# Peptides against a protein of PDB entry 2AUS, part 59

Target 1, 323 residues: chain A of PDB entry 2AUS
Amino acid sequence: ADIKREVIVKDDKAETNPKWGFPPDKRPIELHIQYGVINLDKPPGPTSHEVVAWIKRILNLEKAGHGGTLDPKVSGVLPVALERATRVVQALLPAGKEYVALMHLHGDVPEDKIRAVMKEFEGEIIQRPPLRSAVKRRLRTRKVYYIEILEIDGRDVLFRVGVEAGTYIRSLIHHIGLALGVGAHMAELRRTRSGPFKEDETLVTLHDLVDYYHFWKEDGIEEYIRKAIQPMEKAVEHLPKIWIKDSAVAAVAHGANLTVPGIVKLNAGIKKGDLVAIMTLKDELVALGKAMMSTQEMIERSKGIAVDVEKVFMPRDWYPKLW

## One batch from the design tools (peptide; made by RFdiffusion4, then SolubleMPNN)

Design b2_p13_7_s3 (from b2_p13_7, 9 letters changed)
Fold by OpenDDE base, seed 3:
Structure b2_p13_7_s3 (fold): chain B 323 residues (1-323), chain A 13 residues (1-13)
Amino acid sequence: as target 1 above (323 residues)
Amino acid sequence: MEEFEEEIKRLDA
């Protein structure tokens, strides 16, 4: 999520009409909710699916989806995309995750040895998915980006861990315990980050959502529910972006592939096959798609399909048809 | 890393 991507400008004279579209900060509250993502603090106990069903009931929604399953006992950051934004969760599934975990050791180990062995688990690890996972139980490599030991109290090790999507912390702790020679288990787990969503002022509880919805519906106070819901564009902040001309927006919103002439600016380092976000010049999400060209090819070429559009989010009427 | 790959290969056997 924290990769600063250079922005390459192809057309420095491209302007946008301020009357077209609905920028994330200027959506009416109902429209903001329809294109929203909640940074939910999932409580321990319920499944991620039960929590999504509760949000749908609280906010009177037809559709919602979550940005990656948390086990019932696991608390913390669960992005929940709403209504028209529901499909944006697919941008979050491959995103890195951060957790704070409490590992309990089954024997006494010197602190220096704990620190040394845990540092060896930074980088590539082999994992087998747990029996309860819907994922086929094949061995797979996953990246551990970092391990930060927060506290060691005898047999209890509190640590922060940044991991590739689909890394199982329970399996990591089991393997650390084996490497220490005493065994270990996961006592507690909290997710502190899911891609661009983290523990910050945007993190809200189910109780907050109940109260904020009530304040809006009964008292006419929209400010709380507006702040509790992030624009869907938040869910794509970690993706490489391509910004397009106003004249290209309606075509892409109708499901047309993005062609090279429609590009105004783009991030550096796009590779063929990458998931990219197609944005307006007002930072509105038009669509997600697969890059059919690299950044360099999109700069050098005058024509061709730049992005195979897979998922349209923007309504067809926000921008005029200029074809 | 190599020992861990061998031990995982042993656990899958």
Scores: peptide ipSAE 0.013, ipTM 0.499, DockQ to the pose 0.012; fails the geometry check
Fold by OpenDDE base, seed 1:
Structure b2_p13_7_s3 (fold): chain B 323 residues (1-323), chain A 13 residues (1-13)
Amino acid sequence: as target 1 above (323 residues)
Amino acid sequence: MEEFEEEIKRLDA
């Protein structure tokens, strides 16, 4: 769910120097790529790792990583973080996912019963990981946020499903089939959302990337490749944010923990232990870290470590050292 | 490069 987060202002007088940093909308094309994430439409057939290797070859990149594996047969939304943004995938791994799935029933079931039973699978479900998963086969709970039946054609049930990260749709369909009493299997699966990445105008194919890179390198046209790559800040839109003073940016970019005096504004509802994005006042991602305080503690306290900085993204030289 | 572009075209088809 897109959790609308309130923004609490702690320092309403804090200004930012427009000469410091590189806001997402003002990055030169080379820098935009270095801090980019592709919303890839993964084709069916290849592994997510093969697709990442292809993107690296197409775009002449040293590093890339994906925001959560899709099985070879599964198509759709695969966020691919590039170069210096590669580690931003850690924000996407725990993010909710949406799929469109085709379930094939192994017997005839009245439509009313299909609808009734599928509605009972909204909420918490018990799953076993597939045998082929590298994950230890422990029983675990997962949340199904919603199930929307799109079409029922005899034994074929097309549905949209929003799920907690690491929910296995194949296992969900198997359990639905058991509850219906006839059994079922997953015929088709497409991922339509991975956190902030969805099926929209930013979704691109591998073919698009080949063409857009060619237009840039051979014709000098950067517009297409610029649109095909999202700023890394897109990959943290779903996280709670803390915006910091210009004077705190360089310290955090050097790997220093964020202290309470550095905070200008923050989202409501941050809990101790949450993954948070540390942002500049220009909405540049400085770092990801673990909240060491709640939002309330960050407001009330005058000092202390607010965020334990885990991953720095911003270069050390974008903002001056002011200590 | 050509073989790679053809491979990609076959996968997006």
Scores: peptide ipSAE 0.006, ipTM 0.458, DockQ to the pose 0.773
Fold by OpenDDE base, seed 5:
Structure b2_p13_7_s3 (fold): chain B 323 residues (1-323), chain A 13 residues (1-13)
Amino acid sequence: as target 1 above (323 residues)
Amino acid sequence: MEEFEEEIKRLDA
């Protein structure tokens, strides 16, 4: 998620009308909620689906969805996209995850050996999904980006791990235990990151949401509920972006594919087939789509379909039709 | 592979 992407400018003279659209920081509270994502601290006990149902009840919402299941016993970062933003969770499903895990060893192992063996699990690993997974139990490769041992207390190993989406930490701990020759199990697990969402000042509990909604509805204080809900644009911060002309926004909001002449600026390193976010010059999310060209092709070509638009988020009336 | 399947069954209980 933290990969700084270079921005390449194609049209340095492109201006935006300040009267059009609703920038993420300037949405009325009702509109902010309609295009919101909560960085929820999921408690241990409930399913991710139960928690989403509770948020819908607390905030009086018709629709919501989560950015990737946490097991009932697992706590921590669960992005919950609201109402019109619900489909933005598709950008979060493939995003990297971070966890803090407590591994319990079934025998005594010297600390130096624990550290050496756990370091060997950085990189590509072979995993099998657990029995309770809805995913076909086929062997698959996954990336472990990093393992950081936080504490070793006898047989208890507390560690931070960054992983590719759909890496099972329980299975990782089992394999580490086998490699140590004593066996191991997962005692505790917390998710500390899901793509752009992490443990920071934006992390809120279900109790916080109850209180903040009450302060808004009964006391007229919107500040707390406004801070508790992130704009949907937060959920796409980790994606490569393409910024478009004001004259192209309404067409894309109607579901038209983005053509090369509509591009003002774009991130470097876009490949054909990548998921990309189409943005206004005010950093509003218009749509998600599939890149039909590389960054280089989008720079060099004067015409053609740059992005196949898959999911529109922006309402059709935020920008005028200029065609 | 079979031993690994039995041990996963014990951990999923």
Scores: peptide ipSAE 0.016, ipTM 0.536, DockQ to the pose 0.019
Fold by OpenDDE base, seed 4:
Structure b2_p13_7_s3 (fold): chain B 323 residues (1-323), chain A 13 residues (1-13)
Amino acid sequence: as target 1 above (323 residues)
Amino acid sequence: MEEFEEEIKRLDA
């Protein structure tokens, strides 16, 4: 998520009309909610689906979806995309995750050995999917990006771990325990990051949402509920971006593929097949799509399909049809 | 050990 992507400008003269669209910071509260994502602190106990159902009831919403399941016992960062933003969660599914885990060892192990063995689990690990996963029980490789030991208290090891999407921390802890020779289990787990969503000032509880919605509806105070909901554009911050001309926005919003002439600027390092966010010059999310060209091809070519548009988010009327 | 394998099986849901 923290990969600063270089921005390559193709058209330095491209201007945007300030009257068109609704920039993420300038949406009326109702529109902000319709295109919102909550950085929810999921409590331990309920399923991620139950929590989404509660948010829908609290905020009087028809639709919502979460950015990747947390088990009932697992707390922490659960991005919940609202209404028209619901499908933005597809950008978060492949995103890296961070957890703080408490591992309980089944025997005494010297601290130096714990530290040494846990460091060996940084990198590529082989995981077996759990029995109940609809995913064929094929061995799969996953990346552990980092392990940071926070505390060691006898048999209890508190650690931060950054992982590839779909890495099972329970399985990781089991394998660490086997490598230590004593066995181990996951005592506690909290998700501290899901792509661009982390533990910060945007993290809110279900209780906060109840209160903030009440303050808005009963007292007319929208400030709290506005702060509690992030713009959907937050959910794509980790993706490579392509910024398009105002004249291309309405076509893409109607589901047309992005062609090379529509590109104003783009991130470096886009590969064919990458999930990309198509943005306006006001940093509004128009659509998600599959890159059909590399960054280099999008620079060098004068024509062709740059992005196969898979999911449109922007309303068709925010920008005029200029064709 | 057996209870632990069952708990892993339950937590592997």
Scores: peptide ipSAE 0.016, ipTM 0.542, DockQ to the pose 0.025

Design b2_p13_8_s1 (from b2_p13_8, 8 letters changed)
Fold by OpenDDE base, seed 2:
Structure b2_p13_8_s1 (fold): chain B 323 residues (1-323), chain A 13 residues (1-13)
Amino acid sequence: as target 1 above (323 residues)
Amino acid sequence: MEEFEEEIKRIDE
């Protein structure tokens, strides 16, 4: 998620009208909520679905969705997209995840051996989804980006792990335990990151949301609930971006595909088939789509479909129709 | 890595 993408400017003279749209930092509170994502600290116990239902009740919402299931016993970072932003969770499903896990070993193993074996699990691993997973039970490769051992206390190993989406930490721990020759199980698990969402000042509890909603509705204090909800654009920070002309925004907001002439600037390294975020020059999310060209093709070509628009977020009226 | 792929094959057999 922390890959700094170069920005290539195609039109250095492109300006944006300050009267059009609603930049993420300038939305009225009701509109901010309608296009919001909560970085929720999910408690252990409830399902991710129950937690989403509680948020809908607390905040009086019609729709919400989460950015990737946490098991009932698992706590930590659960992005919850609200109302009009609900579909932005699709950008978070393929995003990398970080966890802090407590592994309990079923035998005594020297620390040097623990450290050596766990380092061998960095890179590509083969996993089979557990029976309880809604995912088809097939063998598949997953990336472990890093393993950081935080503490070793006898048979208890506390570690941080960065993984590709849909890596099962329970299975990873089982395999580490087998490689150690003693067996192991997952004692505790907390998710510390889901793409651009991490443990930071934006992380809020269900109790915080109750209090902050009360302060807004009963006391007229918007500050707390405003800070507790991130703009939906946060949920696409990890995606490659394409910034478009004001004249192209309304067409894309109507579901038209993005053509090459509409591009002002774009990230380097876009490949055909990549999920991309289409942005205004005010960093507003217009739509998600599939890249139909590489970055290089989008630079070199004067015409053609750059992005197949799959999901529109921006209302049709935020920018004028200029066609 | 190769040993781990073999050990995973043994667990799924």
Scores: peptide ipSAE 0.007, ipTM 0.510, DockQ to the pose 0.013
Fold by OpenDDE base, seed 1:
Structure b2_p13_8_s1 (fold): chain B 323 residues (1-323), chain A 13 residues (1-13)
Amino acid sequence: as target 1 above (323 residues)
Amino acid sequence: MEEFEEEIKRIDE
């Protein structure tokens, strides 16, 4: 998620009309909510689905979706995409995750050995999905990006872990316990990051949302609810981006595939098959799609389908039809 | 690594 992507400019003379669209910072509050994502601090106890249902009730919403399930007992960062932004969760599901976990060892192990063995779990690991998972129990590889031991207190090991999406921390802890020769289990788990969403000033509770919605509806104070909701564009910050001409926006908003002539600038390192965000020159999310070309092919070619548009977010009327 | 993969196969049954 933190990889700074180089931006390659194809058309340095491309301008954008300031009268067209609604940049993320200029959306009226109702429109901001319609295209919003909450960085929710999920409490322990409820399911992620129950929490989404509560948010819908609190904010009087028809639709919402979450950016990746947290188990009932797990707290922390749960991105909840709202209304017209609901389907932006498809960008968050494959995103890396970070957790803080408490591992309890079933025997005494020297601290040096704990540190050494846990370091060996950085990289590729083999996991099995838990029995209660709707996922077929197939062996799968997952990446552990990093393990940071925060504290060791006898048999209790507090650690931060960055992982590939769908890595089971419970299974990781079980395997660490086996490698230590004493066994272990997951005592506590908190998610501290989901792609671009982390523990920061944007993290809000269900209680905060109740209060902030009340301040808006009863007192006319929109500041708190505006701050509590991130623009949907936040949910795609970790994706490679393609910025398009104003003349291409309406076509893509109607579900047309992005062709090479519509590209103004793009991130380096796009591969064929990558999920990409199609953006306006005002950093508005138009659509998500599958790259049909590499970055290099999009630079070198004069024509062809650059992106197969899978999901449109932008309304059809924000930009004029220029075809 | 290979032995560890086989043991993980046995414990999750």
Scores: peptide ipSAE 0.009, ipTM 0.499, DockQ to the pose 0.013
Fold by OpenDDE base, seed 5:
Structure b2_p13_8_s1 (fold): chain B 323 residues (1-323), chain A 13 residues (1-13)
Amino acid sequence: as target 1 above (323 residues)
Amino acid sequence: MEEFEEEIKRIDE
């Protein structure tokens, strides 16, 4: 999420009509909710599915989905996409995660040895999926991006860890314990980040959502519920983006593939096969799709399919048909 | 190893 992507401009004369669409900052409250994502602080105890069901009841919603399961005992950052935004979670599933974990060692180990061994787990690790995962028990590599030891108190090691999606922290702690020669288990786990969603001012509890919904429905105060819900565009901030002409928006919103002439600007470093976000010039999410060209090919070519559109989010009527 | 597989089973419940 933190990688600043260069923006390459193809058409510096392209303008957008301010009367078309609904920019993320200008949505009426009902429309904001329909295209929203909650940065939920999941409590320990309930499943991620139970929490999504509670949010649907609290906010009177028909549909919602989460940006990657947290185990019942695990707390912290659970992105919950609402209504028309529900399928934006597909952008969050492959995103990196951060956790704070408490590891309990089964024997005494010098602090210098703990620090040295944990640093060796930065990089590529071999993990075995848990027995209960429907995922074939094939050994898989996962990347540990960083390990930061926060505190060592005897046999208790508090650490921050940044990992590739689908890295099991419990399995990591088990392997660290084996490498230390004493064994270890995961005592506590909190997720502090899921792609663009982190512990910040946007993090809200289930209790906050109850209160904020009541303030809106009973007192007519929309400010709290508006702040508690992020625009769906937040859920794609970590993806490479392609910005399109106003004349191309309605076609893509109808499910047409993006062709090269529709591109105004794009991020550098797009590869063929990458998941990309198709945006308006007002930073509205039109669709997610698969890049059929690199950034370089999209610059050099005058024609062809740039993006195979997989999921449309924008309604068909926000922009006029200009074909 | 067996106790640890059982503990992994209990936390995934």
Scores: peptide ipSAE 0.007, ipTM 0.505, DockQ to the pose 0.026
Fold by OpenDDE base, seed 3:
Structure b2_p13_8_s1 (fold): chain B 323 residues (1-323), chain A 13 residues (1-13)
Amino acid sequence: as target 1 above (323 residues)
Amino acid sequence: MEEFEEEIKRIDE
């Protein structure tokens, strides 16, 4: 998520009208909530669906969705997209995840052997989904991006792990235990990252949300609830971006595909088939779509469909219809 | 890679 993508400018003279749209930092509190994502610290115990239902109750919302299921016993980072932003979670599904896990070994193993074997699990691993998962139980490969051992206390191994989306840490720990020859199980698990959402000052509890909503509704203090909710644009920070002309915004907001003439600037390294975020010059999310061209093709071509628009977020009236 | 496929087959049998 933290990879600064190069920005290639195609039109350096393109200006934006300050009267059009609602930049993420300028949304009235009600509109901010309608286009919001909470970086929730999910407590252990409830399901991710129960937690989403509680947030809807606390904030008096009709719709919300989460950026990837955490098991009931698993705590930590659960992005919850609100109202009009609910479908932005599709950008978080393919995003990498980080966890801190406690692995308990079923026998004594020398620390040097633990470290050596766990290092071999960095890279491509084969996994089978557990019987209790709603996912088809086909063998699949998954990437382990890194394993960082934090502490080894006899049979207890605390480690940080960065993984491809849909990697099962319970299965990883089971396989590590087999490779160690003693067996192992997952004692504790916390998710510390889900794409652009991490353990930082934006992480809030359900209790915080109750208090902050009360301060807003009863005391007229909106500052806390405003800070507790991130703009939906945060949920796409890890995606390659394409910034478009003001004259193209309304067309895309009506569900038209993005054509090459509408592009002002774009990230380097877009490939055909990539999920991309279409942005205004004020960094407002217009839509998500599939790249139909590479970055290079979008630079070199004068015409054609650059992005097949899959999901519009921006209201149709934020920018004038200029066609 | 191949050794890991064989071990996963043994866990699910």
Scores: peptide ipSAE 0.006, ipTM 0.473, DockQ to the pose 0.013

